# Designs tried in a protein design run: peptides against a protein of PDB entry 7PB4. Part 50

Target 1, 105 residues: chain A of PDB entry 7PB4
Amino acid sequence: KMLNIKEYKEKLLSTLGEFLEDHFPLPDRSVKKKKKNIQESSVNLITLHEMLEILINRLFDVPHDPYVKISDSFWPPYVELLLRNGIALRHPEDPTRIRLEAFHQ
Target 2, 218 residues: chain B of PDB entry 7PB4
Amino acid sequence: DALQMAVGYFEKGPIKASQNKDKTLEKHLKTVENVAWKNGLASEEIDILLNIALSGKFGNAVNTRILKCMIPATVISEDSVVKAVSWLCVGKCSGSTKVLFYRWLVAMFDFIDRKEQINLLYGFFFASLQDDALCPYVCHLLYLLTKKENVKPFRVRKLLDLQAKMGMQPHLQALLSLYKFFAPALISVSLPVRKKIYFKNSENLWKTALLAVKQRNR

## One batch from the design tools (peptide)

Design b1_p18_1 (made by RFdiffusion4)
Fold by OpenDDE base, seed 3:
Structure b1_p18_1 (fold): chain B 105 residues (1-105), chain C 218 residues (1-218), chain A 18 residues (1-18)
Amino acid sequence: as target 1 above (105 residues)
Amino acid sequence: as target 2 above (218 residues)
Amino acid sequence: MAEAILYQKVQELVVVTA
């Protein structure tokens, strides 16, 4: 039973990943290759998939404080996407922290 | 069509074989500029060129010129704007280009076909208030976008903090007044009753062009 | 439509993880 749940979770994650790549891709990094020279601190943005994974893990690993600090790697449009759709909630006192909505409660 | 050739040039990039790359670029840029100011550009053309201007594919001078001629014939696609904003997040464009983009976005706001997705970018725009160069234009944009649902305690605090740091700026005051309108309980400070809301550069670079667009679409 | 689907997929994933 546990193995089946893990496999199912992996399948869901994979399917979600594909969906996110299709519908909510990061801006095409293809332009990164040519301008090698300018040391501009290319903030490495994480994918929406990675962001969701972080949020989900935090929700279950630390249920008493399920909030994640928004880093520079968090693409603001993704943050707002999650907030506006009720997938995530902003901390009431600290706007730099967000949590995943507890859909299972 | 000369315009199609020009747009294609910017989209595909310079063909390696052209000895006179700069002359070719200038020719195509002038073509785009001429058509844009005379007739406006189709939504598809704006989609392509706007992304190019913000992607860092070309130099700042070229990007600036492209952005200045992003004048619609009829409408601008919301998707084009969302894509453009995404490029701002990547940080490949200059500060001056960012300023110009926000000015453009404010100027062209009424020509954007939909606002639903742009409204989802509210937090991103709000975060840009901390940039002194962008702040006046971002305030204006937020003034256009703000709904009751956007007025949150933490944003009120941020605006008040900005006001404390920057002084009582007309653009901040305008936005705060709107916030107070939507959520009077969150803003206890007395705001001076200004009858007129003033934003920086009330006369946009596109005033004449926008009038022409409105006349053509009537 | 995509946003609604996103919500559903995330919800399902959370429920399965719980």
Scores: peptide ipSAE 0.524, ipTM 0.540, DockQ to the pose 0.340
Fold by OpenDDE base, seed 4:
Structure b1_p18_1 (fold): chain B 105 residues (1-105), chain C 218 residues (1-218), chain A 18 residues (1-18)
Amino acid sequence: as target 1 above (105 residues)
Amino acid sequence: as target 2 above (218 residues)
Amino acid sequence: MAEAILYQKVQELVVVTA
């Protein structure tokens, strides 16, 4: 039963990853592939998939403080996407912190 | 055609072998400018050139000229705008280019085919309010984008802080008034009811071109 | 809408992770 849950989780993650790549790709990745010579911007933006993983992990690893600080690696459109759709919540007192919505609670 | 060649040049970059790189660049830039101001550009052309202008591939002078001629024949793709904003985040564009982009975005706002994704950029735009050079134009943009769901307590606080710092700027007052309209409970400060909202005429750079676009699309 | 699907997928993932 546990193995099946792990496998199922992995499948969900994989499917989510594919979905995110199709529908919410980082625009810069499309440009970087075409331009060999663009000096990598000093800021490495993470994928929405990676962002979600961070948020999910924080929710379960640190349930008493499930908030993640928005770093420069967080693409603002992704942050707003998550917030607008109720997937994430902004900290009421610190707008630089967001948490994943507790869908299970 | 000449336009396709010009766009292709900017997209692919200068072919190493051209002895007269500057002349070629100027030629293609003039081609784009001429077509853009005369007929407007197709959405696909804007998609390519807008990204180039903000990517830092070329110098500021070239980027500025490209951005100034991002005039649509019909519509601008929302996707192009989203991509452009990504370059603002990641790319090394000059402050002047950023200002010009926001002016452009405001001026061309009605020609953008959809607004759903742009609305998702609200937080990014809002974050740019702290830049004194951008603030007037960002306020105007936010005025166009703001919905009730965007009006949050922390954003109200930020706007009030900006007002405290910058004074009662017309563009900031306009945005605050809109915020108060959507969420009166969040803004306790009495704002003068301005009957007329005055933003800087960002459209002035494209006034003639925009009139032409509207005439062609009637 | 892609956004609605995103919500559903994330919700499902959270539920499975719980």
Scores: peptide ipSAE 0.528, ipTM 0.550, DockQ to the pose 0.339
Fold by OpenDDE base, seed 1:
Structure b1_p18_1 (fold): chain B 105 residues (1-105), chain C 218 residues (1-218), chain A 18 residues (1-18)
Amino acid sequence: as target 1 above (105 residues)
Amino acid sequence: as target 2 above (218 residues)
Amino acid sequence: MAEAILYQKVQELVVVTA
């Protein structure tokens, strides 16, 4: 049965997710929150998978401005990983914004 | 041995049943401190304890004491540093711990076995320049790490903006001078020819220990 | 090796999405 494009995309996403979890996991959060009252705003870091989804969606949803603003939820090592490997590009005038590389062009 | 037991305690955590948890903790902490300052720690011990210090498993006071005794016998593994940086991003450690870590990283820089992976974290370190408490130590670290390929127009702009905000700080001037050395065309501003590059002596906390390490490794 | 694989996987995903 020829996997339709949608099914194939889903398979790629799932495979990518597994790959990212295995090779580029976030630091282990499981250390028991000792309720110390210090509301240290635990910066909720997103997974590399989620980051890539955001970048891909922006590339296709807004092709004329495909840049995403780097938030505190973006783990800096992930950002640098994407930039160094040519997966993402930093905005030339605004270093707080990055885009996914347009591999389809 | 006593050190292995101490490291094991920190790694596995306190066994629930010990009535005197604080005394046991103090005993093991003192054991680690004594060995670290006397002989230094093996790379494996540093790997374990450094992660513990930054993971938030223990209180800030304990974490600070552990981090202060991260003195190598010979070398520090680059992997330990990379893992440590990951913990900094999660925000489970205090601001003071972050400062101490950067001071430690600068002080121990020459004892890190490899720098390739650390260089990949250049952007992370650069982003930390905006933290006023970290800025002096991050500048020093970046001064040690910066290669020609790291000197980009947007980073130059950020450094100049930071200078405009904070003034002409010696540590920032040192980094800018290095940037100008690698890419003169990107920095049109005349930087004062400082004969001496000045960074805060981050190594002062470990000065005696570092001398001892260097002597042992000769 | 993992980084190269990451590049390839992302590239493939972008091409399929396009």
Scores: peptide ipSAE 0.530, ipTM 0.531, DockQ to the pose 0.337
Fold by OpenDDE base, seed 5:
Structure b1_p18_1 (fold): chain B 105 residues (1-105), chain C 218 residues (1-218), chain A 18 residues (1-18)
Amino acid sequence: as target 1 above (105 residues)
Amino acid sequence: as target 2 above (218 residues)
Amino acid sequence: MAEAILYQKVQELVVVTA
C-alpha cells in the first residue's frame, strides 16, 4: 500500500511538472546582454514546480508556521497565480509571506 | 544630458530632502516627456522607466505620465515587457495603470524586438480576460499573440462562456474567429463572418508618436 | 480551466502527501 502511494505521488509530481511546463513556463530572463552596467539582479528565478514543492514541504514540515517568505527567486506572476486561484494564501500581517492552502484539513 | 539626469532621478529616487521635491520631480518628468514625444526613448531608458512606472515607487499620477511617454526611438526590449508584466502581478499598480499598460503593449507591439518570451505569458494574459476593464485590450493582445498551439479546448470554452456572459463583443468575436481559424473542430458555432476586425484602435494615445517613430526608422 | 486544473493537481498532491 505504501509503495503504491509513493509511486502514485511520483506520478502526480511528474504529471504536474509536465503540466506546468506546458501552461506556465518561466520566461528566460537570460538576456545576457553584455552591457556592463545593468546590474541584472543575478537572482535566479525558480520554476513554479519548485515553488510549489517549497510550499508543500513547508506545510508538512512546519505545520504550525507553514508560511514561506517570498524571495527574489519567486517570480511575481507565479505568486499571483497561486494566490488568485486559492492555492496559496498571503499572511494576514506580513504580505511577504505566503502559505499553501491546507486542502487536507 | 538632461534626459540622463531625469532618468537617474527616477531610478535612484530623490536623494536630497530638498524642499522642492515636487518641482524637481515635475522638471524631470517634463524632460522625459519632451524627449520621448520628440525623439523617442532608447530601449535602455524604456527598460528603466517602464519598471519604475509599474513598481509603485511613485504615485499613480506620476506612474501614469511615465507610462504614457514610453515611446521608443527604435525598439522595445522584450525583456522590459516581461519585467513589466511581472510588476503588474505584484499588485502595486492601479487598475487604470493596468489598462493603460495593455493599451501601451498593443500600441507598441510591433516595436518589441522579440515575441518568444511574451508568448510564454499567454496564459497570464488569457486569465486577465475575466477583468471587464481589461478584456477588450487583452483580446486585442491575444489576437496578436495567438498561435495554433495556444488554441486549447479549455480556452475555447472560456471564450464562449465569456461571450455568453458579455454578449457578442467585437473584440471577443475577433479572437474567436482567430481561434476558429486555427482549430475549426473546436468551435462548432457559426461565427458571423465579420469582414472587418474591430478593435478599439481609434483610441490609440500614441498614434502620432508611432507615426513619427516609423518615419525615423525608415 | 488551466488554473482550475492546476488547483486540482495541487490539491491531489497535497492530499496524497498528507
Scores: peptide ipSAE 0.508, ipTM 0.693, DockQ to the pose 0.311

Design b1_p18_1_s1 (made by RFdiffusion4, then SolubleMPNN; from b1_p18_1, 9 letters changed)
Fold by OpenDDE base, seed 1:
Structure b1_p18_1_s1 (fold): chain B 105 residues (1-105), chain C 218 residues (1-218), chain A 18 residues (1-18)
Amino acid sequence: as target 1 above (105 residues)
Amino acid sequence: as target 2 above (218 residues)
Amino acid sequence: MAEQMLRLMVEELVILEA
């Protein structure tokens, strides 16, 4: 029974990964619009898949403080997407922290 | 081959230079329809055309006609179905197209080569039960997909709530009966023992074609 | 919508991990 759940979970993760790549890819940085002054902050954006992994892991690893601080690697549209769909919640006192919704509770 | 040209037309889109775009489209659509009903389509052709039908590239009338002729020669790829479901989420297809897709999916269920990835979409299909237009067909699909592992307390509650809202619908009762079979402890409500499971005949649109497919694959 | 599917997939994943 446990092996089947693990396999199912792995398959679900794989399917989720493919789904995210197809429907929510990171913007191709290739549009070099030459606008001058925006400091090319070399910050590597993480995928939505990676973001979800971080949030899920935090939820289960630290259930008493399941919040993750929003870093510069978090693409703002992904954060907004998670919040507006009820997948993530913003910390009531710190808007720079978000948690995954506890769907199991 | 005329079919390859037709599929290529739908894949690449209308060439801008054609003065008679509508006549060309109709010609290619008829070619696809004729081959599909006569011989069925290869898995690769279904993959391409199913994606096109749900992508919103063409109008609803064209999409409906394409979807109606998604008849396999042998098998349908599971990947094609997963891609199709992903398009349903994007919302570029009409409500009627969604209904037709679920009818198609139920009708063609046995011709899908694998079910592993489709089973992972169980939660998505289950959420679609809230759509009144989709509910009968989704219940049928879930009836085909449901495993013991899918029967959870929260899903039971949702089904019972739906029953309270919609009444004792035959398709919903069939699904609840299956849930009770897998997890009798979760369903305390006495369900009428229906001797026969009644779903809407989704197969009616493809009944003749499906018989032909089964005969060819014997 | 893709966004609805995302929510459902994440919900299922969280339930499976619990």
Scores: peptide ipSAE 0.625, ipTM 0.490, DockQ to the pose 0.561; fails the geometry check
Fold by OpenDDE base, seed 3:
Structure b1_p18_1_s1 (fold): chain B 105 residues (1-105), chain C 218 residues (1-218), chain A 18 residues (1-18)
Amino acid sequence: as target 1 above (105 residues)
Amino acid sequence: as target 2 above (218 residues)
Amino acid sequence: MAEQMLRLMVEELVILEA
């Protein structure tokens, strides 16, 4: 049973990864070229997959403080996406921190 | 059911003939209060009573008591909230009732089933920031509602102007920090790094009730 | 639909991790 759950989890993660790449890709670096004045802040944006992984891990690793600080690597539209869909919650006292919804509780 | 009779009384209004109108009113109000605090109210009951509380049908004291007992058993309908806000526009409720409503809305925000229509009311809520009594609670509400699309240059200007007028209020700073998060280019001003954003504890009035609701829905 | 699916997938992952 445990092996099946692990395998299923891995499969689900893989499927999620593919799904995210298809439906929620990072904006192409090329689109940033036309608006000259946006300072090329070389901020490496993480994928939505990576963001979710961080949030999930934090939820289980630190259940008493499951909030993750939003870094510059967090693409703001992804944060908004997670919040508006009830996947993540904003910290009540710190807008720079979000948590994953505890769906298992 | 005693609750149904009570809700029906508020919905239909006092029947003309009862010499003891006040006793009857109090009886029904107590019934609603008791059920609300013990078990919560159904979404339909909240829909009816919330509208009554804001319609001006009854006096301020009664409206206040009704609002205080708008505790859901499970969920609050977004439609009920939209209707309630529509009554705020009509202006038949007292200033204190408006404050209480915003406090309630913040406290019950997570129990509202949908937020799509409420989000469309963003502009209305934002306009209410001009009211000094409402401002702390409206900031909290906006903190909960604000999306990137809501962060516009004119709203930033209004918030900064408000800050200039009122000083660096914690609730305003919280909202500004959120605005800066969504649109850093619009807010060039260095916001003081506050470790904690503090809103007025609007939840305090319903803290016990909210805990009970959460326990029942687990 | 994509956003709804995302939520469902994440929900399932969270449940599996619990």
Scores: peptide ipSAE 0.632, ipTM 0.558, DockQ to the pose 0.335; fails the geometry check
Fold by OpenDDE base, seed 5:
Structure b1_p18_1_s1 (fold): chain B 105 residues (1-105), chain C 218 residues (1-218), chain A 18 residues (1-18)
Amino acid sequence: as target 1 above (105 residues)
Amino acid sequence: as target 2 above (218 residues)
Amino acid sequence: MAEQMLRLMVEELVILEA
């Protein structure tokens, strides 16, 4: 059963991945070249796909504390996207933590 | 060949320097149409052109014509369909294009190589039931896609609510009947026993073309 | 519209996995 869930998640995420790459790509690093002053904070941004994977996994793996800490790898527009659309919720007491909406509940 | 040039034109876009952009566009569009209706298109060509038709790169008239000639030679890739659905969500296509797409999807359903990814879009299609223009075609699509695992209490409620709002539409009744088949405990309402399931536009725009495709692939 | 699709897809995933 767990294997099937994992496989299903992977399949759906793969399908989503293509969609996300097309419609919600990370900003091209090439545009950053012209504005010299933004300190190349070498922070590797994760894809929206990866972000969703983390959130989904946390929801199911740790249902009693489904919140994920927002790291520097989380592109702020993605966080806002998820929150704005009701896909994610911010922790009521800790704005640095977000959870996936429990749609099954 | 002429088809490759035409597809390339749509993919790359009009070269700025062409004084006769409309004539060139029409020429390439006719080329695609002729090949599609005569022989069908390869899966790769459908992948490219379907995305173009829904991307908003061209005007509605052009997009409509492209979409109408998305006739497979053999198969349509499910990936192409998933990508197409993604474009529908971007909102660059007209309502008429959306309707045409769902009609196309229903018509071409059997020619799609796999359904696994499309089945994952079940919830998206289901949400589109709220669009009055799409509802008949979406019901038909859902009728084709619905598995037991898709039949959930909340969806049943939504369908019943929709029925209450729209009345006992044949396409909605067909879908509800299928839901009752999979999950009789969820639907306590007596549905009229319809011997025949009727969906709108049983004659699709591609009937002749599809017959030809089936004959060639036998 | 893309955002709405994303929500629906995620919702479906969560519902199906529960």
Scores: peptide ipSAE 0.622, ipTM 0.525, DockQ to the pose 0.488; fails the geometry check
Fold by OpenDDE base, seed 4:
Structure b1_p18_1_s1 (fold): chain B 105 residues (1-105), chain C 218 residues (1-218), chain A 18 residues (1-18)
Amino acid sequence: as target 1 above (105 residues)
Amino acid sequence: as target 2 above (218 residues)
Amino acid sequence: MAEQMLRLMVEELVILEA
């Protein structure tokens, strides 16, 4: 039973990953060329898949403090996407922290 | 090959310069229809055309016709189905197309090569039960997909609530009966013992085509 | 609708992990 759940989870993650790549890809680096002055913070943006993995892991690893600090690697539109869809919640006192919604509670 | 040209046309889209766009479209659509109903389509062709039908690239009439001819020669790739479901979420297809897709999915369920990824979409399908137009077909799909692990208390509550709103629909009763089979402790309500699960098989648009596919693969 | 699907998929993942 546990193996089936793990496999199912892995497959779901894979399916989700493909879905995210198709529908929510990271912006191609090419569009940022024109506004010269903002410091090219060479910050490698993480995929929405990776972001969700981080949030899910935090939710279960640290259930008493399930919040993740928004780093520069978090593409702002992804954060907004998660928040507006009720997938993530912003910390009430710290806007730089978000958590995954606890759908299992 | 005429079919390859037709599929290629739908994939690439109408070339702007053709004065006879509608005639060309109709020609290619008829080609796809003819091959699909006679021989079925390869998994790769279904992958391409199914995505096109749900992407909103063409008008509803064209999408409907494409979807109606998504008849496999042998198998349908589960990846194609997952991609198709993703398009349903984008909302570029009409309500009628969604209904047709679920009907298609139920009709073609046995021809899908793998169901593991489709099972992962269980929650998505379950959420679609709230759509009155989709509900009968989604119930049928869920009846085919439901495993013991899918039967959760919150889903039971949702089904019971839906039954309270819609009444004792045969398709809901069928699904609830399956839920009770897997998790009798979760369903305290006495369900009428329906001996015959009646999903409207009468509306299978592909019945003749499916019989032909089965005959060819024998 | 893609966003709604995303929510549902994530919800399912969370439920499966619990």
Scores: peptide ipSAE 0.621, ipTM 0.520, DockQ to the pose 0.540; fails the geometry check

